# Peptides against a protein of PDB entry 6D0Y: the designs that were tried, part 16

Target 1, 225 residues: chain A of PDB entry 6D0Y
Amino acid sequence: ETEDHLESLICKVGEKSACSLESNLEGLAGVLEADLPNYKSKILRLLCTVARLLPEKLTIYTTLVGLLNARNYNFGGEFVEAMIRQLKESLKANNYNEAVYLVRFLSDLVNCHVIAAPSMVAMFENFVSVTQEEDVPQVRRDWYVYAFLSSLPWVGKELYEKKDAEMDRIFANTESYLKRRQKTHVPMLQVWTADKPHPQEEYLDCLWAQIQKLKKDRWQERHIL

## One batch from the design tools (peptide; aimed at target 1 H5 S8 C19 V31)

Design b2_p13_5_s4 (made by RFdiffusion4, then SolubleMPNN; from b2_p13_5, 7 letters changed)
Fold by OpenDDE base, seed 4:
Structure b2_p13_5_s4 (fold): chain B 225 residues (1-225), chain A 13 residues (1-13)
Amino acid sequence: as target 1 above (225 residues)
Amino acid sequence: MEEALRELEEQAS
């Protein structure tokens, strides 16, 4: 395969075809594996790029990476390393939108058997530990909590299956932080009835409630977060 | 944070 062809294949995977998505991904994984000796760097860059720039195809590319990882463990590792480097760079550059997406992407890689559950738990432990840092802006603490919580729809089930005790600890710490953090209130968005107030929830509180519900439902999604 | 990320990298390597 030529580099241009590989780019096309990678970018267009998941588009409508006569074959199933899974079949297409298996096929593509095979093609990419075969071309790694010649185009490893290019393939790596392409995958990193599309992973970052096409969030709508998150599960497609995590699955693809999972398939590649199964075929070539070293390549899978290199991909993860590249994504982690990108995460670090995003954080350093204060590109938090990209960073949070990358965390979600990495989270889904756990489901694809690319990243071990304990490693992801450790990452989330460190994320939530930021809430305990002194002399840091709350926005920093909030972001890491957000990054953690917003990733759980992708990986919460797996993490609780493998590391329930650790996850419970993280949840407890998160809850504790959310209770004590300064909240932004918008009174005009609060709806009041004669017998029951219905305030507009702050975004993290709202997310927390959603995740708590998801957890209660054993990570079976019943609504769109 | 850095420790966790390093651990993840090591696991992936």
Scores: peptide ipSAE 0.030, ipTM 0.718, DockQ to the pose 0.019
OpenDDE base, seeds 1, 2, 3, 5: peptide ipSAE 0.029, 0.030, 0.030, 0.029; ipTM 0.715, 0.717, 0.723, 0.715

Design b2_p13_6 (made by RFdiffusion4)
Pose (drawn by RFdiffusion4):
Structure b2_p13_6 (pose): chain A 225 residues (1-225), chain P 13 residues (1-13)
Amino acid sequence: as target 1 above (225 residues)
Amino acid sequence: AEEAVEELEELAE
């Protein structure tokens, strides 16, 4: 009964309401502490559900996990382990669109001080390391590069300031791979073949240009909540 | 904080 009270309470946080978003998260994180001794097992899988199925509300739930971790270290560990467990489950089941949501979630948890930045950089340079794998489809290399680049809008500023020597090695490996990709197939996927008024760009070249501009902008982006 | 929890409970119902 109170479990249903916990689920609908977690899913609806951040919706339109009289209280501010921050006031709602601080209040919700407080009640999840009180119910945590009894319902630790349930609260855990609910947060795992929203990290998997609600990527649009991503930053809301990483902050919530961040608050619970600052107050309860063992809960933060159990959750991160569950995320690593689910990331493996998703990649094994060929659910890559679902996996990028989990990687984005783990990355943004660095901003919440739940995950150390070096651990995240180590995982990313293993992602880009897939560009070196031989006898594998380009789409495989593309996805692991995409998971890295698409997480940077959230975690980019933090990972670079803390560790820029290894991040530049990652960017160098990434730029080298992007130049040697074959783009012969792009015309079949373009809605317009014309370059005017708007070019229809291959998705990785587009994301690369976007990330490099953000880099030149000192990693300042003005949209992500 | 209590007011925010009460409002969220009403919305959850």

Design b2_p13_6_s1 (made by RFdiffusion4, then SolubleMPNN; from b2_p13_6, 7 letters changed)
Fold by OpenDDE base, seed 3:
Structure b2_p13_6_s1 (fold): chain B 225 residues (1-225), chain A 13 residues (1-13)
Amino acid sequence: as target 1 above (225 residues)
Amino acid sequence: MEKALEELRKMAS
């Protein structure tokens, strides 16, 4: 395989095909494994790029990485390390949208048996612990809460199945923070239901409500968040 | 992998 061909295969995986998605991913994982001796660095870069730039294919690429990790555990480890380095770089560069995509990607890697559930729980514990930092901008606290909550649609079910007590504690801490944080409101931004005006919910409060409902529904998604 | 995750957790703290 040539580098250009590998790029094409990686970028187009999950698109309409005569074969099942699962079979296509298994086949691609085999191709990538075979080409690691010659194109490891290129494959790492490509996978990291699609992880952060193609969020609509997040679950496709996490599954691909899961299959590849099963074939080559060392490469799987190198990939996770590369993703974490990229996350750090994104945060340093103030690329917060890219950063949250990477957190979601890492979260879904738990479902793909690439990252252990306890490790992800510990990561989220540290994220939520930022809310307890003193003399820091609220925007910093809010971002880590957002990163945590916005990732739960991809990993909440798995984490509660394995670490329910720890997750409940994280939720309690999150709720406590959301109740005491400063909120912004715009009177002109209102929703009207049955001729009754209601103020638009603050974005984190809205997300929290959605996640609480998702949790109540046993993490069975009924609508796209 | 675990080392990298630990580094990320420390960065968040």
Scores: peptide ipSAE 0.047, ipTM 0.791, DockQ to the pose 0.018
OpenDDE base, seeds 1, 2, 4, 5: peptide ipSAE 0.045, 0.045, 0.046, 0.047; ipTM 0.784, 0.784, 0.788, 0.789; seed 2 fails the geometry check

Design b2_p13_6_s2 (made by RFdiffusion4, then SolubleMPNN; from b2_p13_6, 6 letters changed)
Fold by OpenDDE base, seed 5:
Structure b2_p13_6_s2 (fold): chain B 225 residues (1-225), chain A 13 residues (1-13)
Amino acid sequence: as target 1 above (225 residues)
Amino acid sequence: MQKAVEELEKQAS
């Protein structure tokens, strides 16, 4: 494959086809593996780019990376390293929307056997531990809790199956923090309507309730969160 | 990959 053709293939995977998505991904993984000797850097860059710019294809590209990782373990590692670097860069640039998406992407890589479950648990433990830091802005504490909770739809099932005790500890710490945190922005951002029987919940409280319901439903989603 | 995993675990530091 030519470099331009590879770009086309990577960008178009997941589109309507006569073959199943799984078959197409397996085929593409084979093509990319064969071309790694000549186009590794290009393929790596392309995958990082589409992972970030096409969030609607998150599971497609995490699956593709999982397949590539199975074929070439070193490449999978290089991809994870690149995504972690991007996460760090996003945080440094105060691009928190991209950062939280990247955490979600990394979370789904656990399902694709690219990142080990214990490693993701450790990451979330560190995220929630920020709530215990002294002399830091609450906005920082809130963001890491948000990043954790927002990622659980993609990885909560796997983590509870393998690390239930550790996850329960993280949940307990999260709940404790949510009970004691200041909710100063709620009055200014609330939309008051006569149709609502109760005040609008603060965004983290709302997310927490959604995740608790998801957990209660054994991580089987009934609707898009 | 191990290095990347370690960095991931320490991302909140």
Scores: peptide ipSAE 0.046, ipTM 0.765, DockQ to the pose 0.019
OpenDDE base, seeds 1, 2, 3, 4: peptide ipSAE 0.023, 0.041, 0.042, 0.044; ipTM 0.632, 0.760, 0.769, 0.764

Design b2_p13_6_s3 (made by RFdiffusion4, then SolubleMPNN; from b2_p13_6, 5 letters changed)
Fold by OpenDDE base, seed 2:
Structure b2_p13_6_s3 (fold): chain B 225 residues (1-225), chain A 13 residues (1-13)
Amino acid sequence: as target 1 above (225 residues)
Amino acid sequence: MEKAVEELEKMAK
């Protein structure tokens, strides 16, 4: 494949086709693998770009990377490194929306056997440990908790299957933090109707409740978080 | 890969 064609293939994967998505991804992985000797850097850059710019295709690209990683472990590693670098850059640039998305992306890479579950658990342990840091703004603590919790829909099942004890500890620490953190004036943010009040729950508490429900449901999603 | 993850973990601190 030519370089230009590779770009097209990578960008268009997951679109309507006569073949299944799985077959298309397998085919594309084969094409990309064959071209790695000549276009590794280009392919790496393209994958990083589309992964970031096309969040609606998160699962598609994590799966693709998983397939590539199975074919070429070194490339998979380089991709993860690139994404981690991007995460760092996003944080430095205060682009927290991109940062949290990248954490989700990395989380889903665990499902694709690109990142080991223990490594992701360790990462989340470190995220939640920020809540225990002294003299740190709460907004920082909140963000790491948010990054952790908001990523669990993508990886919670896998992590609990393999590291349930460690995950329970992380959850306990998270719960403890959520109980003691300063919250916004929830009552003042309530929406009132003529008949009944509608309380406005604090966003992290709300997310926590959603994740607890997801956990209870054995990580089977029935709604969009 | 593991090194990269470790680096990210350190960044969180």
Scores: peptide ipSAE 0.058, ipTM 0.811, DockQ to the pose 0.018
OpenDDE base, seeds 1, 3, 4, 5: peptide ipSAE 0.046, 0.052, 0.055, 0.055; ipTM 0.779, 0.792, 0.798, 0.798; seeds 3, 4 fail the geometry check

Design b2_p13_6_s4 (made by RFdiffusion4, then SolubleMPNN; from b2_p13_6, 6 letters changed)
Fold by OpenDDE base, seed 1:
Structure b2_p13_6_s4 (fold): chain B 225 residues (1-225), chain A 13 residues (1-13)
Amino acid sequence: as target 1 above (225 residues)
Amino acid sequence: MEKAVEELSKMAS
């Protein structure tokens, strides 16, 4: 019964309430902390489940974990370890859509002070290093670049504030790879406007341009990427 | 592939 109650609280957080979201998250963090001595494993499993199955609540659950980590550092660490294991399992199972989402989730945990910025930089360095692998499909190299770039809207500001030199190196390596990789050109997919025709840009080149603009704008988004 | 994840696991809290 108590377990069912915890499940309900965790799953429904962020829904309509008389209180603010911030107040609800703080309250829930307190409830979960108090129940950890009896239900740590259950709470851990629940949080991991909702984190991966409810992507629309990404920032809600990263914030919740951040609050809980501040209360119980050991539990926060166990949660991160569990999510990292899940990422590894997703990659092994070729579940790349889940994997990229988990990278974004972990990225936002940096903003919530659960994961240290240097740790995330190190992960992204290793992601981009995949572009240097020989005798592998380009799709593999492209995916890790995509996972890196597509996560920067969530963590780019924090990483550049704390590790600008390292991030510049990663960007330089990424740019170098994007220039030398094979691209598909389809002139028939040009977008025509009254003013000028625009050729359809390759998806990674397009994403790169968007991220470069975001960086130029000091990581303040003006529109959905 | 897993090297990046291992690095994060090692350095993360």
Scores: peptide ipSAE 0.031, ipTM 0.722, DockQ to the pose 0.019
OpenDDE base, seeds 2, 3, 4, 5: peptide ipSAE 0.031, 0.031, 0.031, 0.031; ipTM 0.724, 0.721, 0.723, 0.724; seed 5 fails the geometry check

Design b2_p13_7 (made by RFdiffusion4)
Pose (drawn by RFdiffusion4):
Structure b2_p13_7 (pose): chain A 225 residues (1-225), chain P 13 residues (1-13)
Amino acid sequence: as target 1 above (225 residues)
Amino acid sequence: AEEAVEELEEAAE
């Protein structure tokens, strides 16, 4: 019964309400502490559900996990382990669109001080390391590069300031791979073949240009909540 | 914080 109270309470946080988003998260994180001794097992799988199925509300739930971790270290560990467990499950089942949501979630948890930045950089340079794998489809290399680049809008500023020597090695490996990709197929996927008024760009070249501009902008982006 | 929890409980119902 109270479990249902916990689920609908987690899913609806951040919706339209009289209280501010921050006041709602601080209040919700407080009640999840009180119910945690009894319902630690259930609260855990619910937060795993929203990290997997609600990527649009991503930053809301990473902050919530961040608050619970600052107050309860063992819960933060159990959750991160569950995320690693699910990331493996998703990649094994060929659910890559679902996996990028989990990687994005793990990345943004660095901003919440739940995951150390070096651990995240080590995972990313293993992602880009897939560009070196031989006898594998380009789409495989593309996805692991995409998972890295698409997480940087959230975690980019933090990972670079803390570790820029290894991040530049990653960017160098990434730029080298992007230049040697074959784009012969792009015309079949363009809604317009014309370059005017708007070019229809290959998705990785587009994301690369977006990330490099954000880099030149000192990693300042003004949209992500 | 208590008011925010009450509003969230009402919205959950």

Design b2_p13_7_s1 (made by RFdiffusion4, then SolubleMPNN; from b2_p13_7, 5 letters changed)
Fold by OpenDDE base, seed 1:
Structure b2_p13_7_s1 (fold): chain B 225 residues (1-225), chain A 13 residues (1-13)
Amino acid sequence: as target 1 above (225 residues)
Amino acid sequence: MEEAVKELEKLAK
């Protein structure tokens, strides 16, 4: 495949096709594997770019990387290294929106058998340990808790299946932090339902409640249209 | 992959 054609294939995967998405991804993985000897750097760069810039296709590209990793373990490793490097760069640049997305992306790579569950647990342990840092802004502590909690919809089931004891410890530490952290003092907003006022909950407390509910529901997310 | 895993585990430090 030509370089331009590879770009087109990678960017357009998941779009309307006569074949199933799974079939298309398997086919693309085969094409990319065959072209790695000639275009490894280009393919790596393209995948990193689309992974970063097309968040609506997160699961498509994590799945694709999973398939590629199964075919070429070395390439899978190089991709993970590139994404981790990008995450570090985002953190250094204070680009926290990109950083949290990358954490989510890496989390979903666990489901795709690219990153081992114990490694992700270790990362989250380290994230939550930031809450114990002294002489740092609370926004730093809050962000790492947010990054952890906001990623659990993608990987919580897998992590609890394999590392339940460690996850329980992380949850306990998170809960402890949320209880003792300072909350922003703003005018109380209320949501009205059936003539009953409900005070607006602080964003991390709200997220925590959502994750607790998700955990209770065995990590099966419910969507209401 | 092993190197990447080590770096992943060290994030936030």
Scores: peptide ipSAE 0.215, ipTM 0.876, DockQ to the pose 0.019
OpenDDE base, seeds 2, 3, 4, 5: peptide ipSAE 0.213, 0.212, 0.205, 0.211; ipTM 0.875, 0.874, 0.872, 0.874

Design b2_p13_7_s2 (made by RFdiffusion4, then SolubleMPNN; from b2_p13_7, 7 letters changed)
Fold by OpenDDE base, seed 1:
Structure b2_p13_7_s2 (fold): chain B 225 residues (1-225), chain A 13 residues (1-13)
Amino acid sequence: as target 1 above (225 residues)
Amino acid sequence: MKKAIEELKKQAE
């Protein structure tokens, strides 16, 4: 396969085809594996690029990487390393939207057996540990909590199945932080005339409640978060 | 999408 052809194949996977998505992904994984000796760097860059720029195909590309990782474990590792580097770069550039998406992408890679559950737990532990650091702005603390909580719909089930005790500890730390953080925006932005069954909540408190419900429902999503 | 992931899981088992 030529370099341009590989790009086309990677970018167009998941689009309308006579074959099933699963078959197409398996086929593409085989093609990419065969071309790794000649085009590893290019393939790596392409996969990182489409992972970042095509969020609508998140599960397609995580699955593809999962299949490729099963064929070539070393490449899977290199891909994860590249994505982690990209996450760090996004954070340095204050591109928090890209950063949170990358965390979600990495989370789904756990489901695809590319990232081990303990490794993801460790990442989330690191995120939540920021809340315990002194001399860190609350906005930064809030973002790491948000990144953690907003990723759980994709990986919470797997993490609790494998590391329930550690996850409970992270949850406890998160809850503790949410109770003590400043919530000054809530009173200012509340619609006081709205008599809703639930009071208007701050966005992290709201997300926390949603995640708690999801956890209670054994991570089976019954509503749109 | 979910189906593809499930297929991957089966292959990994």
Scores: peptide ipSAE 0.020, ipTM 0.634, DockQ to the pose 0.042
OpenDDE base, seeds 2, 3, 4, 5: peptide ipSAE 0.019, 0.019, 0.020, 0.018; ipTM 0.630, 0.633, 0.637, 0.627

Design b2_p13_7_s3 (made by RFdiffusion4, then SolubleMPNN; from b2_p13_7, 7 letters changed)
Fold by OpenDDE base, seed 4:
Structure b2_p13_7_s3 (fold): chain B 225 residues (1-225), chain A 13 residues (1-13)
Amino acid sequence: as target 1 above (225 residues)
Amino acid sequence: MQKAIEELKKMAE
């Protein structure tokens, strides 16, 4: 395969075809594996790029990486390293939207057997531990909590299946932080009627409530987060 | 991979 062809294949995977998505991904993984000796760097860059720029295909590319990882463990590792580097760069550049997405992407890689569940739990433990840091901006603490919570729809089920005790601890710490953190003055934005208030919730509190509901529902999504 | 994850964890500290 040529570089251009590989780019096309990677970018267009998941598009409508006569074959199932799973079959296409397996086929593509085979093609990419075969071309790693010649185009590893290019393939790595392409995968990182599409992973970042095509969030609508998150599960497609995590699955693809999972398949590649199964074929070539070293490449899977290099990909994860590249994504982590990108996450670091995003944080350094204060690109928190990209950063949170990358955390979510990494989270879904757990489902694809690329990242071990314990490793992800440990990462989230460290994220939530930021809430205990002193003399740091709350926005920093809030972001790490947000990154954690916003990733759980993708990986919460797996993490609780493997590390329920640790996850419960993280949740407890998160809840504690959310109770004591400074919140936006939401009440002034609330709409009230004579007999029925229309509550508005602060974004992290809202997310927390959604995640709590999701957890209660055993991570079966019943609503759009 | 594990090293990278460890590095990521340190970012939060």
Scores: peptide ipSAE 0.035, ipTM 0.749, DockQ to the pose 0.018
OpenDDE base, seeds 1, 2, 3, 5: peptide ipSAE 0.034, 0.034, 0.034, 0.035; ipTM 0.747, 0.748, 0.749, 0.749

Design b2_p13_7_s4 (made by RFdiffusion4, then SolubleMPNN; from b2_p13_7, 6 letters changed)
Fold by OpenDDE base, seed 1:
Structure b2_p13_7_s4 (fold): chain B 225 residues (1-225), chain A 13 residues (1-13)
Amino acid sequence: as target 1 above (225 residues)
Amino acid sequence: MEKAIKELEELAS
């Protein structure tokens, strides 16, 4: 009964309510904190499940975890550990769509004061260092670059505010890799407009251009990536 | 948390 109630509360957070989302999240965090002594494992599993299965509520659940972490640091740590384990499992299973989403989720946890910015920078340094690995498929190198770049809309501002020098180094390494990697040849593929034909860009080059623009705009997003 | 952070930083290794 109580477990079902907790599941309902967690799954339905962010839906229409007479109260603000912020107040609802604060209230839910209080309820969950109070129940941790008796239902920690259940709550942990529920949060991991909804975080994974409801990507449309990413910021809702990262915020909730941030609130819980502030109330119970130990639980926050256990949640992060669980998510990292899930990420590792996704990578091992070659579930790269889930993996990239989990990287994004962890990235947003920096904004929620769950993961320290320097730690996330270190992770991304490690990601980009994969581009220097020898005798590995390019798809592996490309994926880690993609995971890094595709997460920056969520955390780039915070990372540059706190670790600008390190981020610049990561960007330089990324740019260097993108210049030297083998690209799909699509000279005949173009987007046509009334006056100007536009050559089709390779997906990582396109993403790189978007991120560079976002950085130039001081991480204020003006378009959908 | 500290253990988790170490795992995070070395994830791609």
Scores: peptide ipSAE 0.439, ipTM 0.935, DockQ to the pose 0.019
OpenDDE base, seeds 2, 3, 4, 5: peptide ipSAE 0.437, 0.431, 0.436, 0.436; ipTM 0.935, 0.934, 0.934, 0.934

Design b2_p13_8 (made by RFdiffusion4)
Pose (drawn by RFdiffusion4):
Structure b2_p13_8 (pose): chain A 225 residues (1-225), chain P 13 residues (1-13)
Amino acid sequence: as target 1 above (225 residues)
Amino acid sequence: TELEELEEEVAEL
């Protein structure tokens, strides 16, 4: 019964309400502490569900996990382990669109001080390392590069300041791969073949240009909540 | 009703 009270309470946080988003998260994180001794097992799978199925509300739930971790270290560890467990499950089942949501989530948890930045950089340079794998489809290399680049809008500022020597090695490996990709197929996927008024760009070249601009902008982006 | 009360309790924090 109170479990249902916990689920609907987690799913609806951040919706329209009289209280501010921050007040709601601080209050919700408080009640999850009180119920945690009895319902630790259930609270855990519910947070795993929203990290997997609600990527639009991503930053809301990473802050919530961040608050619980600052107050309860063992819960933070159990959750991260569950995320690593699910990331493997998703990649094994060929659910890559679902996996990028989990990678984005693990990344943003660095901003919440749940995951150390070096651990995240080590995982990313293993992602880009897939560009070196031989006898594999370009789409495989593309996805692992995409998972890295698409997470940077959230975690980009933090990972660079803390570790820029290894991040530049990753960016160098990434730029080298992007230049040697074959784009012969793009015309079949363009809604318009004309370059005017708006070019229809290949998705990775577009994301690359977006990330490099953000880099030149000192990693300042003004949209992400 | 119990859920609404819990939601009010959370908002009061």

Design b2_p13_8_s1 (made by RFdiffusion4, then SolubleMPNN; from b2_p13_8, 7 letters changed)
Fold by OpenDDE base, seed 1:
Structure b2_p13_8_s1 (fold): chain B 225 residues (1-225), chain A 13 residues (1-13)
Amino acid sequence: as target 1 above (225 residues)
Amino acid sequence: SSLEELLQKVESL
């Protein structure tokens, strides 16, 4: 009965109510904290499940975890460990869509003060270091660059505020890789406008350009990535 | 293991 109630509360957070979302999240964090002594494992599993299965509520659940971490540091740590394990499992299973989402989720946890900025920088350093691996398919190198770049809208501001020198190094390495990698050459693929036809840009080059623009704009998002 | 250590091992998989 209590477990079903907790599941309902966790799954329905962010839905319409008489109170603000912030108030509801604070209230739920208080309820969950009070129940941790008896239901820690259940709550942990529930949060991991909804975090994974409800990507549309990413910021809701990262915020909730941030609130819980502030109340119970041990639980916050256990949650992060569980999510990292899930990321590892996703990579092992070649579930790259889930994996990239989990990287994004972990990235937003930095903003919620659950993951330290240096730890996230270290993760991204390791991701970009895959570009230096020999005798591996380019698709592997490309994926880790994609996972890094596609996560920066969620965490780039925080990381540059705290670790600008390290981030600049990662960017330099990324740029170097993008210049030397083999690109799909299809000159016939062009976007046509009334005045000027232009070639279609390769997806990583396009993403790189978007991230460079975002960085230039001090990480204030002005368009949909 | 520290959180940092866990994060650093992700790319090896």
Scores: peptide ipSAE 0.035, ipTM 0.742, DockQ to the pose 0.017
OpenDDE base, seeds 2, 3, 4, 5: peptide ipSAE 0.028, 0.035, 0.028, 0.030; ipTM 0.715, 0.743, 0.713, 0.726

Design b2_p13_8_s2 (made by RFdiffusion4, then SolubleMPNN; from b2_p13_8, 7 letters changed)
Fold by OpenDDE base, seed 1:
Structure b2_p13_8_s2 (fold): chain B 225 residues (1-225), chain A 13 residues (1-13)
Amino acid sequence: as target 1 above (225 residues)
Amino acid sequence: SSLEELLKKVESL
């Protein structure tokens, strides 16, 4: 009965109510904190499940975890460990869509003060270091660069504020890789406008350009990536 | 293990 109630509360957070979202999240964090002594494992599993299965509520659940972490540091740590384990499992299973989402989720947890900026920088350093691996398919190298770049809209501002030198190094390494990697060459694929036809840009080059623009704009997002 | 150590092991998979 209590478990079903907790599941309902966690799954339905962010839905329409008489109170603000912030108030509802604070209230739910309080309820969950109070129940941790008896239902820690269940709550942990529930939060991991909704985090994975409801990507449309990413910021809601990262915020909730941030609030819980502030109340109970041990639980916050256990949650992060569980999410990292899930990321590892996704990679092992070649579920790259889930994996990239989990990287994004972890990235936003930095903003919620659940993951330290240096730890996230270290993760991204390791991701970009895959580009230096020998005798591996380019698709592997490309994926880790993609996972890094596609997560920066959520965490780039925070990381540059705290670790600008390290981030610049990662960017330099990324740029170097993008210049030397083999690109799909299809000169006939062009976007046509009334005045000027232009070639279609390769997806990682396009993403790189978008991230460079975002960085130039001090991480204030002006368009959909 | 520390959070940082866990994060550093992700790329090896």
Scores: peptide ipSAE 0.036, ipTM 0.742, DockQ to the pose 0.017
OpenDDE base, seeds 2, 3, 4, 5: peptide ipSAE 0.027, 0.034, 0.030, 0.028; ipTM 0.706, 0.742, 0.724, 0.716; seeds 3, 4 fail the geometry check

